Peptides against a protein of PDB entry 5ZKO. Designs and how they scored, part 44

Target 1, 44 residues: chain A of PDB entry 5ZKO
Amino acid sequence: SASNPRKFSEKIALQKQRQAEETAAFEEVMMDIGSTRLQAQKLR

## One batch from the design tools (peptide; made by RFdiffusion4, then SolubleMPNN)

Design b2_p17_2_s1 (from b2_p17_2, 13 letters changed)
Fold by OpenDDE base, seed 1:
Structure b2_p17_2_s1 (fold): chain B 44 residues (1-44), chain C 44 residues (1-44), chain A 17 residues (1-17)
Amino acid sequence: as target 1 above (44 residues)
Amino acid sequence: as target 1 above (44 residues)
Amino acid sequence: VEAVERLLEIRRRRREA
């Protein structure tokens, strides 16, 4: 099938959106690690 | 500038690679949270 | 810590490219 530049651009845009959503989830997870480690440190 | 389908395909491939790397890092972060929470439970 | 460092490195590489 011939490459469709429009379809490629749409796929790139969707992948960028997914990466932005994953980045936000990762930041939240990193905050959870920080809070859990702080709690563990207080228990030591 | 005219859309270059080859350049779009290369960008899609690079984004898929980046997404796979981020997914692996995310899984490791989730495992680190799990291990830290287990340690915190043992200290309680 | 290492997992966080890997995530930060991935983000750094993305911004530089």
Scores: peptide ipSAE 0.268, ipTM 0.619, DockQ to the pose 0.364; fails the geometry check
Fold by OpenDDE base, seed 2:
Structure b2_p17_2_s1 (fold): chain B 44 residues (1-44), chain C 44 residues (1-44), chain A 17 residues (1-17)
Amino acid sequence: as target 1 above (44 residues)
Amino acid sequence: as target 1 above (44 residues)
Amino acid sequence: VEAVERLLEIRRRRREA
């Protein structure tokens, strides 16, 4: 079967995109926790 | 240049492994946050 | 905290490779 380098490249690109999205979601969660903690400290 | 399907396959496999590791760490964080939130709600 | 540290470490290792 012909090696399909294009299909491999597409799969790698999609995987990189998913990784970036997951990273962004994690950073958002951490930022929200950090901001909430800072707000809670200011209220004390 | 000869398409190196083996190198592409290795890159895809490595990327999948990396994605799985980050997904597991993300899910663990979300579980910890979820459990903490549930505990905080029970204390109110 | 540990899960965050693990994720940060995973990211660090990926940038160094």
Scores: peptide ipSAE 0.259, ipTM 0.609, DockQ to the pose 0.243
Fold by OpenDDE base, seed 5:
Structure b2_p17_2_s1 (fold): chain B 44 residues (1-44), chain C 44 residues (1-44), chain A 17 residues (1-17)
Amino acid sequence: as target 1 above (44 residues)
Amino acid sequence: as target 1 above (44 residues)
Amino acid sequence: VEAVERLLEIRRRRREA
Protein backbone atom coordinates (compact mmCIF):
# COMPACT_ATOMS: atom_id res chain seq x y z
CA SER B 1 0.00 0.00 0.00
CA ALA B 2 1.41 3.40 -1.02
CA SER B 3 2.47 5.21 2.17
CA ASN B 4 1.00 8.72 2.44
CA PRO B 5 3.44 11.30 0.94
CA ARG B 6 2.71 13.50 3.98
CA LYS B 7 4.01 10.76 6.32
CA PHE B 8 7.15 10.39 4.21
CA SER B 9 7.73 14.15 4.37
CA GLU B 10 7.43 14.02 8.17
CA LYS B 11 9.89 11.09 8.35
CA ILE B 12 12.38 12.99 6.18
CA ALA B 13 12.08 16.05 8.44
CA LEU B 14 12.58 13.89 11.56
CA GLN B 15 15.69 12.24 10.06
CA LYS B 16 17.14 15.67 9.20
CA GLN B 17 16.53 16.83 12.77
CA ARG B 18 18.21 13.71 14.20
CA GLN B 19 21.18 14.21 11.91
CA ALA B 20 21.53 17.84 13.03
CA GLU B 21 21.41 16.79 16.70
CA GLU B 22 24.12 14.13 16.21
CA THR B 23 26.24 16.66 14.32
CA ALA B 24 25.89 19.18 17.16
CA ALA B 25 26.85 16.52 19.75
CA PHE B 26 29.93 15.60 17.71
CA GLU B 27 30.98 19.24 17.37
CA GLU B 28 30.58 19.71 21.14
CA VAL B 29 32.86 16.71 21.80
CA MET B 30 35.44 18.13 19.39
CA MET B 31 35.30 21.51 21.14
CA ASP B 32 35.80 19.82 24.53
CA ILE B 33 38.86 17.98 23.20
CA GLY B 34 40.18 21.24 21.76
CA SER B 35 39.67 23.03 25.08
CA THR B 36 41.48 20.24 26.95
CA ARG B 37 44.41 20.43 24.54
CA LEU B 38 44.56 24.20 24.94
CA GLN B 39 44.61 23.85 28.74
CA ALA B 40 47.38 21.25 28.54
CA GLN B 41 49.45 23.60 26.36
CA LYS B 42 49.01 26.48 28.83
CA LEU B 43 50.33 24.25 31.65
CA ARG B 44 53.61 23.65 29.77
CA SER C 1 2.81 20.09 -6.43
CA ALA C 2 2.73 16.72 -4.60
CA SER C 3 6.26 15.27 -4.69
CA ASN C 4 6.44 11.68 -6.02
CA PRO C 5 6.19 9.17 -3.10
CA ARG C 6 8.94 7.10 -4.79
CA LYS C 7 11.33 10.08 -4.62
CA PHE C 8 10.48 10.57 -0.95
CA SER C 9 11.19 6.88 -0.23
CA GLU C 10 14.59 7.18 -1.95
CA LYS C 11 15.40 10.35 0.03
CA ILE C 12 14.48 8.58 3.29
CA ALA C 13 16.75 5.63 2.41
CA LEU C 14 19.63 7.98 1.49
CA GLN C 15 19.22 9.93 4.74
CA LYS C 16 19.25 6.69 6.77
CA GLN C 17 22.49 5.63 5.08
CA ARG C 18 24.11 9.04 5.73
CA GLN C 19 22.96 8.91 9.35
CA ALA C 20 24.49 5.43 9.82
CA GLU C 21 27.83 6.58 8.34
CA GLU C 22 27.99 9.63 10.62
CA THR C 23 26.99 7.55 13.66
CA ALA C 24 29.76 5.02 12.94
CA ALA C 25 32.38 7.79 12.62
CA PHE C 26 31.11 9.45 15.82
CA GLU C 27 31.30 6.14 17.74
CA GLU C 28 34.87 5.63 16.50
CA VAL C 29 35.86 9.09 17.81
CA MET C 30 34.27 8.26 21.16
CA MET C 31 36.21 4.98 21.31
CA ASP C 32 39.48 6.82 20.54
CA ILE C 33 38.78 9.30 23.34
CA GLY C 34 37.96 6.42 25.71
CA SER C 35 41.18 4.61 24.80
CA THR C 36 43.22 7.80 25.37
CA ARG C 37 41.63 8.27 28.80
CA LEU C 38 42.36 4.66 29.72
CA GLN C 39 46.01 5.07 28.69
CA ALA C 40 46.30 8.27 30.74
CA GLN C 41 44.91 6.43 33.79
CA LYS C 42 47.44 3.58 33.38
CA LEU C 43 50.29 6.12 33.38
CA ARG C 44 49.26 7.42 36.82
CA VAL A 1 41.96 12.05 14.23
CA GLU A 2 41.15 9.64 11.40
CA ALA A 3 37.51 9.34 12.48
CA VAL A 4 37.23 13.14 12.46
CA GLU A 5 38.62 13.23 8.94
CA ARG A 6 36.07 10.60 7.88
CA LEU A 7 33.22 12.68 9.33
CA LEU A 8 34.46 15.80 7.56
CA GLU A 9 34.60 13.87 4.29
CA ILE A 10 31.04 12.52 4.79
CA ARG A 11 29.83 16.09 5.39
CA ARG A 12 31.67 17.36 2.32
CA ARG A 13 30.10 14.67 0.10
CA ARG A 14 26.65 15.53 1.45
CA ARG A 15 27.06 19.23 0.61
CA GLU A 16 28.28 18.47 -2.92
CA ALA A 17 25.39 16.05 -3.73
Scores: peptide ipSAE 0.257, ipTM 0.609, DockQ to the pose 0.238
Fold by OpenDDE base, seed 4:
Structure b2_p17_2_s1 (fold): chain B 44 residues (1-44), chain C 44 residues (1-44), chain A 17 residues (1-17)
Amino acid sequence: as target 1 above (44 residues)
Amino acid sequence: as target 1 above (44 residues)
Amino acid sequence: VEAVERLLEIRRRRREA
């Protein structure tokens, strides 16, 4: 049944995990931007 | 009751929205990185 | 910068909800 609360809770947990992974990836990317911008500025 | 399928579906919808917003922001940052990297490479 | 600000805002909204 599509209305199974257990299935919904599992989907919510999976979405939370995905969100946490995307957040971590974003933070890494932000660090990379910072380093790349600093490098570009040094080359000017 | 914690087992209300409607409440779970609403939470799933909210999480999907949050994920979409974060994905859009992430993609924009990735474009900024791409442009910055290209600029840094041109300055080498 | 704007994308970073938007993401920070998204994170803020998530913590407050």
Scores: peptide ipSAE 0.266, ipTM 0.616, DockQ to the pose 0.339; fails the geometry check

Design b2_p17_2_s2 (from b2_p17_2, 13 letters changed)
Fold by OpenDDE base, seed 1:
Structure b2_p17_2_s2 (fold): chain B 44 residues (1-44), chain C 44 residues (1-44), chain A 17 residues (1-17)
Amino acid sequence: as target 1 above (44 residues)
Amino acid sequence: as target 1 above (44 residues)
Amino acid sequence: VDLVLRLLELEERRRAA
């Protein structure tokens, strides 16, 4: 089937959404790491 | 300028490449987080 | 330290994208 610009734009939007979801998950993990590191530092 | 399917396909390819690079970096960070958490657990 | 640097690098890539 021929490339459809509307379908390409939808794919771009989906890729951006996926990237945003991965970023949000990453930020959540970073907060957990920060807390874990702070705990480890207090144990030293 | 009218939407060009060829340009959209190039943008999709670039976005896929970028996503793959970000995913690889994310996975590397996640492995380090796992290691850091394991170390913190051993200090408890 | 290494983890923080990797996190920073990832954020910089994200911000540049």
Scores: peptide ipSAE 0.131, ipTM 0.509, DockQ to the pose 0.464
Fold by OpenDDE base, seed 3:
Structure b2_p17_2_s2 (fold): chain B 44 residues (1-44), chain C 44 residues (1-44), chain A 17 residues (1-17)
Amino acid sequence: as target 1 above (44 residues)
Amino acid sequence: as target 1 above (44 residues)
Amino acid sequence: VDLVLRLLELEERRRAA
């Protein structure tokens, strides 16, 4: 059966969106770490 | 309040693990799409 | 490998995460 290319395209798009959401969550955590480190340095 | 670096480290580790799992799943799907396309070409 | 099954497995993993 010919896989529906439209369905594949939709699934790839959803996967890319999830990947972007996970990356954004990671970047938020890294930003919080960065800000905390900066604050700790200012207190020295 | 000094964010607990241990908690940040744990959050980063969990996020990296989740990202790796999603990436592996995505790569598997992309490999299957590639193989399906190759099979479809062979049937022409 | 059935691509439909792989897509379903991917969706299940995403729902569990």
Scores: peptide ipSAE 0.163, ipTM 0.552, DockQ to the pose 0.240; fails the geometry check
Fold by OpenDDE base, seed 5:
Structure b2_p17_2_s2 (fold): chain B 44 residues (1-44), chain C 44 residues (1-44), chain A 17 residues (1-17)
Amino acid sequence: as target 1 above (44 residues)
Amino acid sequence: as target 1 above (44 residues)
Amino acid sequence: VDLVLRLLELEERRRAA
C-alpha cells in the first residue's frame, strides 16, 4: 500500500516531542540532585 | 529521610539508557525514511 | 526494511517502557 507520508510525519513528530519531554525530565532531576547536594554541603 | 544516593544513581542510569535507546530507534526510523524516499525518487 | 513495521515496533517499545 502507498506509504502514508502524513502518518509517518505525525509519528516522527510525536517521537521528537517525547524525546524532548524525556530530556527535560532528566535535566530537572539532575538539577534537583545538584541543588540538594549544594544545600547539604552548605549545612556542613 | 536520608536521600538514597544509590537509588537516585540507579534511576539516572536507567533514564540515560532509555534516552539512548529511544534516540537509536528514532535515528533508525529516520534512516529508513531517507532510504525509502531515495528509492522512490530513483523509481521516478 | 518495511518502514511501517519499524514505526509499529517503535510504538510497541515505547508502550512497553
Scores: peptide ipSAE 0.155, ipTM 0.545, DockQ to the pose 0.144; fails the geometry check
Fold by OpenDDE base, seed 4:
Structure b2_p17_2_s2 (fold): chain B 44 residues (1-44), chain C 44 residues (1-44), chain A 17 residues (1-17)
Amino acid sequence: as target 1 above (44 residues)
Amino acid sequence: as target 1 above (44 residues)
Amino acid sequence: VDLVLRLLELEERRRAA
């Protein structure tokens, strides 16, 4: 690749940020599923 | 939530797929960086 | 927490990225 090492570093930083954002969003959804399950159990 | 559990499962599956795609993209960039470094070293 | 709303928010974030 003819890309500058600086460009690679920027791509990696951006990718890591996106990865972290996706992970956080996923974990939030999973937490909500867990809480919903717990609430449903309490209502039984 | 009035949503069908099947729909939730589908959305979670899609999220996991995209997470895997993000990981693959990261690994590809890291490989490119590694190969570029190695090539630069060989040319010195 | 409304799981439907959270999933919609997740989709919106992913579309914007």
Scores: peptide ipSAE 0.185, ipTM 0.577, DockQ to the pose 0.192; fails the geometry check

Design b2_p17_2_s3 (from b2_p17_2, 11 letters changed)
Fold by OpenDDE base, seed 2:
Structure b2_p17_2_s3 (fold): chain B 44 residues (1-44), chain C 44 residues (1-44), chain A 17 residues (1-17)
Amino acid sequence: as target 1 above (44 residues)
Amino acid sequence: as target 1 above (44 residues)
Amino acid sequence: VEKVERLLELRRRRAEA
């Protein structure tokens, strides 16, 4: 059957959305770790 | 112009690669924190 | 911990698709 270009574009858009969500979650974790490290350093 | 299925597949592959890189970076950070915590615990 | 759990859940959902 013919490949559906619209289906491919939708898959790409969905994949971009998922990647953005995972990137945001990763950055949030990194920020939290960074702040914790900074606090621990100040307490030394 | 016709959508290029190969271009779409390449974009999806690139997005998967980025996700894998972010996953690896996260796991490395978590491992480093984990090892540091373990060492700190052993020194107590 | 909650932020890590959220990230893990996002990865899980992506892996299932």
Scores: peptide ipSAE 0.330, ipTM 0.634, DockQ to the pose 0.355
Fold by OpenDDE base, seed 4:
Structure b2_p17_2_s3 (fold): chain B 44 residues (1-44), chain C 44 residues (1-44), chain A 17 residues (1-17)
Amino acid sequence: as target 1 above (44 residues)
Amino acid sequence: as target 1 above (44 residues)
Amino acid sequence: VEKVERLLELRRRRAEA
């Protein structure tokens, strides 16, 4: 049976959403690490 | 024109790859932080 | 730490789906 294109589009949309959420969380972590490093440099 | 299911599968695979790369980058950063903390502990 | 935990949770949910 032909894979339903609508089902594929929904799966792609869900994957894009999940990727965006994980990217945002990653960037937030990286920013916090960067800020901590900057603070450590200022205290030296 | 019907969205090509093959194109959708390729897009999903690409998103999975990007997620794996971001995961690896995150784990590397966390390991570096962990190693730095461990070094600081050894010097105390 | 909380932000790291959130990221790990998002990744876990994706792996389980």
Scores: peptide ipSAE 0.332, ipTM 0.637, DockQ to the pose 0.263
Fold by OpenDDE base, seed 3:
Structure b2_p17_2_s3 (fold): chain B 44 residues (1-44), chain C 44 residues (1-44), chain A 17 residues (1-17)
Amino acid sequence: as target 1 above (44 residues)
Amino acid sequence: as target 1 above (44 residues)
Amino acid sequence: VEKVERLLELRRRRAEA
């Protein structure tokens, strides 16, 4: 079947969106870890 | 412009690489946290 | 833990697509 360029563009856009969501979730985890470490230091 | 399938494949590969790097960084952080917790338990 | 689970779920969905 002739691969439709429009369908490929849509798939790439969707993959970019998913990657951005995963990056945001990763950054949120890292921020929580950083906050927890800071809190632990304050309690020492 | 006709979207080049080769350019799409390259973009997908770059996205996969970024995801793999984020996964590795996440696993490293989780291992560090696990090690720290284990050390804290040994000192108790 | 919830944020970790969310991240893992996002990765799973991407792998299945």
Scores: peptide ipSAE 0.338, ipTM 0.639, DockQ to the pose 0.359
Fold by OpenDDE base, seed 1:
Formats: C-alpha cells, sequence, structure tokens
Structure b2_p17_2_s3 (fold): chain B 44 residues (1-44), chain C 44 residues (1-44), chain A 17 residues (1-17)
C-alpha cells in the first residue's frame, strides 16, 4: 500500500502519547519501589 | 515542510525501540523484586 | 500493585493496536 504521510504522522502522534503515558506510569512505579526500600531500611 | 514518509517511518521505529527498552527495564526490576521476595521467604 | 497493573494495561492496549 502507498505510504500516506498523514497516516504516518497520526501514528507517530498516537505512539508518542502512549509512550509518555507508559513512561509516567513507569516512573511512578519506580518512585514507589524507592520509597518502600527507604522505609524498609529505616525499620532495620 | 513537506511530510517525509521515510522520516516518519524512522521515527515510529525509534519510538517502538524505546518502548521495548522501557518494558525490558521494568520487567528486570520486577524480576529483582520477585527474586528478593523468594529469598526472604526461604530464609523464614 | 495498582500502579503496576495500570502500566501493564497501558502496554497491553498498545500491543493490541
Amino acid sequence: as target 1 above (44 residues)
Amino acid sequence: as target 1 above (44 residues)
Amino acid sequence: VEKVERLLELRRRRAEA
């Protein structure tokens, strides 16, 4: 099928949005893990 | 500027690669947590 | 756990699209 620049641009925009959402969720998980580790160290 | 399908396809590919790397990093962290929990259970 | 589940759901939806 012929490459459609408009369709590619839409796919890039959607993929960027999804990536930003997944990155934010990953960072939030990492912060929770870090906080849990810090709490565990304080209890030792 | 004119939309370049080749440049858009390259950007999509790079975004997919970045997403795969972030997924792998998350899975590694989860595996480490799981291994730590398993070790802690064996020591009880 | 909830945040992990949310991340997994985001990845699932992306993989299905």
Scores: peptide ipSAE 0.336, ipTM 0.639, DockQ to the pose 0.311

Design b2_p17_3_s1 (from b2_p17_3, 10 letters changed)
Fold by OpenDDE base, seed 3:
Structure b2_p17_3_s1 (fold): chain B 44 residues (1-44), chain C 44 residues (1-44), chain A 17 residues (1-17)
Amino acid sequence: as target 1 above (44 residues)
Amino acid sequence: as target 1 above (44 residues)
Amino acid sequence: MELLALQAEAFEREKAE
């Protein structure tokens, strides 16, 4: 039945969203670290 | 003190681990979908 | 994130040494 492709597509989309959220969280951490280092350099 | 680079490195490592876990979960979902599709094709 | 605050605190400690 055509319902299975829809369910599979929804699972893939959900997992891609979670992966993107983890990537965004990683980028935020790296940005915070980079910004702090840059600020520290400017204050020296 | 050298302790701060360590804390930042630990946070980066933890986030990389989470990202790898999400990637593994994605690959598992894709494998299950692929296996199910292959099985369905064999039963037709 | 809390990380920025921790880094700022760390920098201030290093500057005070």
Scores: peptide ipSAE 0.107, ipTM 0.594, DockQ to the pose 0.041
Fold by OpenDDE base, seed 4:
Structure b2_p17_3_s1 (fold): chain B 44 residues (1-44), chain C 44 residues (1-44), chain A 17 residues (1-17)
Amino acid sequence: as target 1 above (44 residues)
Amino acid sequence: as target 1 above (44 residues)
Amino acid sequence: MELLALQAEAFEREKAE
């Protein structure tokens, strides 16, 4: 049934979105660490 | 206190694990789609 | 994530030691 490609496309799109969200979360962690180090340096 | 780097390292490690799990889930989705397409072709 | 806040708190503790 031709509906399968659409459903497959949806699954791929959702999974790509989840991967992008996890990447963004990782970048946020790294940014927070960097910002804290910078603040620590300014307070010295 | 030297414990702060450890806690940060834990957070980074957990985030990397989550990213790897999401990648594995994506690969599983792609494998399932590939298998379904192959089966559909065999049934023709 | 509140990692920035945790690091800031941790820095203040280290400075107080």
Scores: peptide ipSAE 0.112, ipTM 0.597, DockQ to the pose 0.041
Fold by OpenDDE base, seed 5:
Structure b2_p17_3_s1 (fold): chain B 44 residues (1-44), chain C 44 residues (1-44), chain A 17 residues (1-17)
Amino acid sequence: as target 1 above (44 residues)
Amino acid sequence: as target 1 above (44 residues)
Amino acid sequence: MELLALQAEAFEREKAE
């Protein structure tokens, strides 16, 4: 099947979206850890 | 529940792994596109 | 990353001519 550049662009865009979602999930994890750590320090 | 630093480290490690997997998937998409493009150029 | 998407779009334009 002939290379469809529009389909290639779509594949790239979808991959960029997935990478952005994983970055956001990482930031959420780090915020949760940071908050819990701060709370633990305040209770000491 | 008390903050468990070992569990926090595990969460960070798992997120880093997911980001690496998404990067590898992106590289695979780019290689596929590059190969298809090269083939299309040779057939012209 | 953006460059390849732009090149892909340019290639579709060239094929449409």
Scores: peptide ipSAE 0.116, ipTM 0.607, DockQ to the pose 0.050
Fold by OpenDDE base, seed 2:
Structure b2_p17_3_s1 (fold): chain B 44 residues (1-44), chain C 44 residues (1-44), chain A 17 residues (1-17)
Amino acid sequence: as target 1 above (44 residues)
Amino acid sequence: as target 1 above (44 residues)
Amino acid sequence: MELLALQAEAFEREKAE
């Protein structure tokens, strides 16, 4: 069934949101690594 | 708990995989749009 | 990605004409 172009725009918007959420999750992981690294450096 | 550097590398690897999967899902949506667009153009 | 959303919307408008 030729899905309505409106449905494609919705799919694209949802995919953009998911990509942004995955990027935010990556940034959180990197911040956790940075914090742990800073703590480890203070113990030296 | 100072999570082992190995655990951070695993988290980064998992996050990279998730980002790649989201990119692939986006490419699939774009391919579907392209296919539908091509069909619509042939009907014109 | 924004460009594709705009193209999808434009396609809907053109089909409705």
Scores: peptide ipSAE 0.117, ipTM 0.611, DockQ to the pose 0.054

Design b2_p17_3_s2 (from b2_p17_3, 14 letters changed)
Fold by OpenDDE base, seed 2:
Structure b2_p17_3_s2 (fold): chain B 44 residues (1-44), chain C 44 residues (1-44), chain A 17 residues (1-17)
Amino acid sequence: as target 1 above (44 residues)
Amino acid sequence: as target 1 above (44 residues)
Amino acid sequence: MKLQELQAKFFEEQKKA
């Protein structure tokens, strides 16, 4: 069916979006960890 | 605050879960691609 | 699999498709 390629492209687009969101979330977590570590070091 | 390590562990756990879900979704997409490619090849 | 590795694989596979 001619709709299959379009549906496929949509699935890919959604997956790319998900990956971007997960990347952003990961970076946020890592930034928070880094900030906390820096604070802990300063207090030592 | 003593709760910080726990909060970080929770964030990491959540991120691991998201990563697992992302991996599953990726594999599903790749399977769909493979299936479609196979179908296309058969029709050639 | 690390997120970055997954992303890299994803893009590589899309390039082949």
Scores: peptide ipSAE 0.115, ipTM 0.599, DockQ to the pose 0.082
Fold by OpenDDE base, seed 4:
Structure b2_p17_3_s2 (fold): chain B 44 residues (1-44), chain C 44 residues (1-44), chain A 17 residues (1-17)
Amino acid sequence: as target 1 above (44 residues)
Amino acid sequence: as target 1 above (44 residues)
Amino acid sequence: MKLQELQAKFFEEQKKA
């Protein structure tokens, strides 16, 4: 059954939310990597 | 507590999985849009 | 295709619909 424009907009909104969550998770990983690099430099 | 390289690799792997799932969801929506366009053209 | 490129095409297509 062909999805209506409202259904498309709902799917887009959900995808935007997923993208935001993915970005937040990526930033968390990058922050952890950055912290580890800083610690490694301090140990040298 | 500083996460070890294995923890980083696990987080990166999970992030890649999320990206793949997001891509699949986008492709599904794009397919629905394409199908709707084709149907609309047939109705004209 | 990179995810970012797919996302851009997706949202561009939604604007046309």
Scores: peptide ipSAE 0.104, ipTM 0.609, DockQ to the pose 0.089; fails the geometry check
Fold by OpenDDE base, seed 5:
Structure b2_p17_3_s2 (fold): chain B 44 residues (1-44), chain C 44 residues (1-44), chain A 17 residues (1-17)
Amino acid sequence: as target 1 above (44 residues)
Amino acid sequence: as target 1 above (44 residues)
Amino acid sequence: MKLQELQAKFFEEQKKA
């Protein structure tokens, strides 16, 4: 029986999208931490 | 102004959850690949 | 598991087919 490389490639593409979304969310968290740190420094 | 470590810890916890979901999705894809291979072997 | 590892395993399976 033939492999279905198209189905697997589609799943990989979806995982790439998920990884990009996860990275974006991580960067947002880091930006919030950075902003808080900067604010704390300015108020000293 | 006080840091809000609770808010940051909550965001980190959400990221850990997202990472676990991504891992589960990877494992599902690999299971599908493995199942296809096993089926191909049985049909020989 | 990393995406790169998943991709590598995918291509390995395709070579065996």
Scores: peptide ipSAE 0.103, ipTM 0.587, DockQ to the pose 0.091
Fold by OpenDDE base, seed 1:
Structure b2_p17_3_s2 (fold): chain B 44 residues (1-44), chain C 44 residues (1-44), chain A 17 residues (1-17)
Amino acid sequence: as target 1 above (44 residues)
Amino acid sequence: as target 1 above (44 residues)
Amino acid sequence: MKLQELQAKFFEEQKKA
């Protein structure tokens, strides 16, 4: 059916958005860990 | 503070869960695309 | 699967499409 390409495009777009959000969250977590480690090193 | 490791562990756990969900969604999208292509080929 | 691996696969598949 001709509607399939559009539906797939929508699914892909949503997935890209989800991926971007996940990436941002991952980076935030890693930054927090990194900063904490740095702080801990400075206090030793 | 001693609570940091636990908080980080929680963040990581949540991120892993998110990643798993994203992966599942991605696989579903790709399966749908693949199956549709297969069906189109059979009709051709 | 690591996030980076998923991202790589995603972009690879998008390139093929």
Scores: peptide ipSAE 0.112, ipTM 0.601, DockQ to the pose 0.084; fails the geometry check

Design b2_p17_3_s3 (from b2_p17_3, 11 letters changed)
Fold by OpenDDE base, seed 4:
Structure b2_p17_3_s3 (fold): chain B 44 residues (1-44), chain C 44 residues (1-44), chain A 17 residues (1-17)
Amino acid sequence: as target 1 above (44 residues)
Amino acid sequence: as target 1 above (44 residues)
Amino acid sequence: VRLQELRRRAFEREQAE
């Protein structure tokens, strides 16, 4: 069916978006950890 | 607080798990697309 | 079916952020 390519591209695009969101969430976690470490360093 | 390292490791582990799940979901999408293409090829 | 599940999970994630 000629409509399949568009649906495939949509599926891929949505999955790429999810992967990007998970990467951003990971970076946020790492930033929070880094900030906590920096605070602990300043208090020593 | 000495309990922070364990909580950090837990947050990192959970995020790594989510990333792995998203990767697996992407691979599933690609497999489904591949299977559809293979079926279309067999019907030609 | 899988596309709808992808959209659903994307929406659920966006709501959880």
Scores: peptide ipSAE 0.268, ipTM 0.661, DockQ to the pose 0.057; fails the geometry check
Fold by OpenDDE base, seed 5:
Structure b2_p17_3_s3 (fold): chain B 44 residues (1-44), chain C 44 residues (1-44), chain A 17 residues (1-17)
Amino acid sequence: as target 1 above (44 residues)
Amino acid sequence: as target 1 above (44 residues)
Amino acid sequence: VRLQELRRRAFEREQAE
């Protein structure tokens, strides 16, 4: 099977994109938690 | 909105699981690429 | 096989956005 550098680069790029999207989703969850905690402190 | 620590911990745990699954998928891609490169060298 | 699965999942995610 000929090593197809184009296919390898495409696999790596797609997987890196997915990891970046999961990281962004994690950061969003952490922001929501942080915002909720800050709001709860302001209402106390 | 009452800060629900149980819901926060659950969100974090689920997101960490997703990130771990994406990391495992990346490692699999890298193994496939490495194996293909090694095979191509043996055939040369 | 893995490349096809990655493309499929990337497409499905793009459609859900």
Scores: peptide ipSAE 0.256, ipTM 0.657, DockQ to the pose 0.050
Fold by OpenDDE base, seed 2:
Structure b2_p17_3_s3 (fold): chain B 44 residues (1-44), chain C 44 residues (1-44), chain A 17 residues (1-17)
Amino acid sequence: as target 1 above (44 residues)
Amino acid sequence: as target 1 above (44 residues)
Amino acid sequence: VRLQELRRRAFEREQAE
């Protein structure tokens, strides 16, 4: 399909958004781990 | 939830996998764009 | 096809957030 430049830019934008959201999800996981470790240290 | 270290490692591994999959999807988009550009040049 | 799938996934994710 001869996708036009506008469609290409849209595809790239959507993928960049998804990558940012996956990064945010990773950071959330790391926050959960960090918080759990901090709590474990406080209980010791 | 006091998630154990095994669960943490699993969460991290899953997120790393997702990030890799999203990167691969981005590369696929870029390949499609590149191929389309190459085809357009060949038709000129 | 890929663009349509990307839009669908983006929409589904936005609805899940």
Scores: peptide ipSAE 0.264, ipTM 0.664, DockQ to the pose 0.056
Fold by OpenDDE base, seed 3:
Structure b2_p17_3_s3 (fold): chain B 44 residues (1-44), chain C 44 residues (1-44), chain A 17 residues (1-17)
Amino acid sequence: as target 1 above (44 residues)
Amino acid sequence: as target 1 above (44 residues)
Amino acid sequence: VRLQELRRRAFEREQAE
């Protein structure tokens, strides 16, 4: 099977996208935690 | 809603697991590319 | 096999947005 540079580049691009999405999901979780802590601090 | 430290720790742990799984998947892609390149080099 | 699974998961995420 020929070295398919296009197929490899596509695999890498898709995987980079997934890693970016997981990073964004992590940041969302951290924002939720931060917002909850800030709200709790305001109510004290 | 009470600050649920257990729920936050669970969210963080789950997200860390997902990030580790995505990293492992990236390494698998890179191994596939490396193996293909090595095979192509041996056939030349 | 891995590329097909990556494409499938990318499509499923795009449809969920």
Scores: peptide ipSAE 0.252, ipTM 0.653, DockQ to the pose 0.052

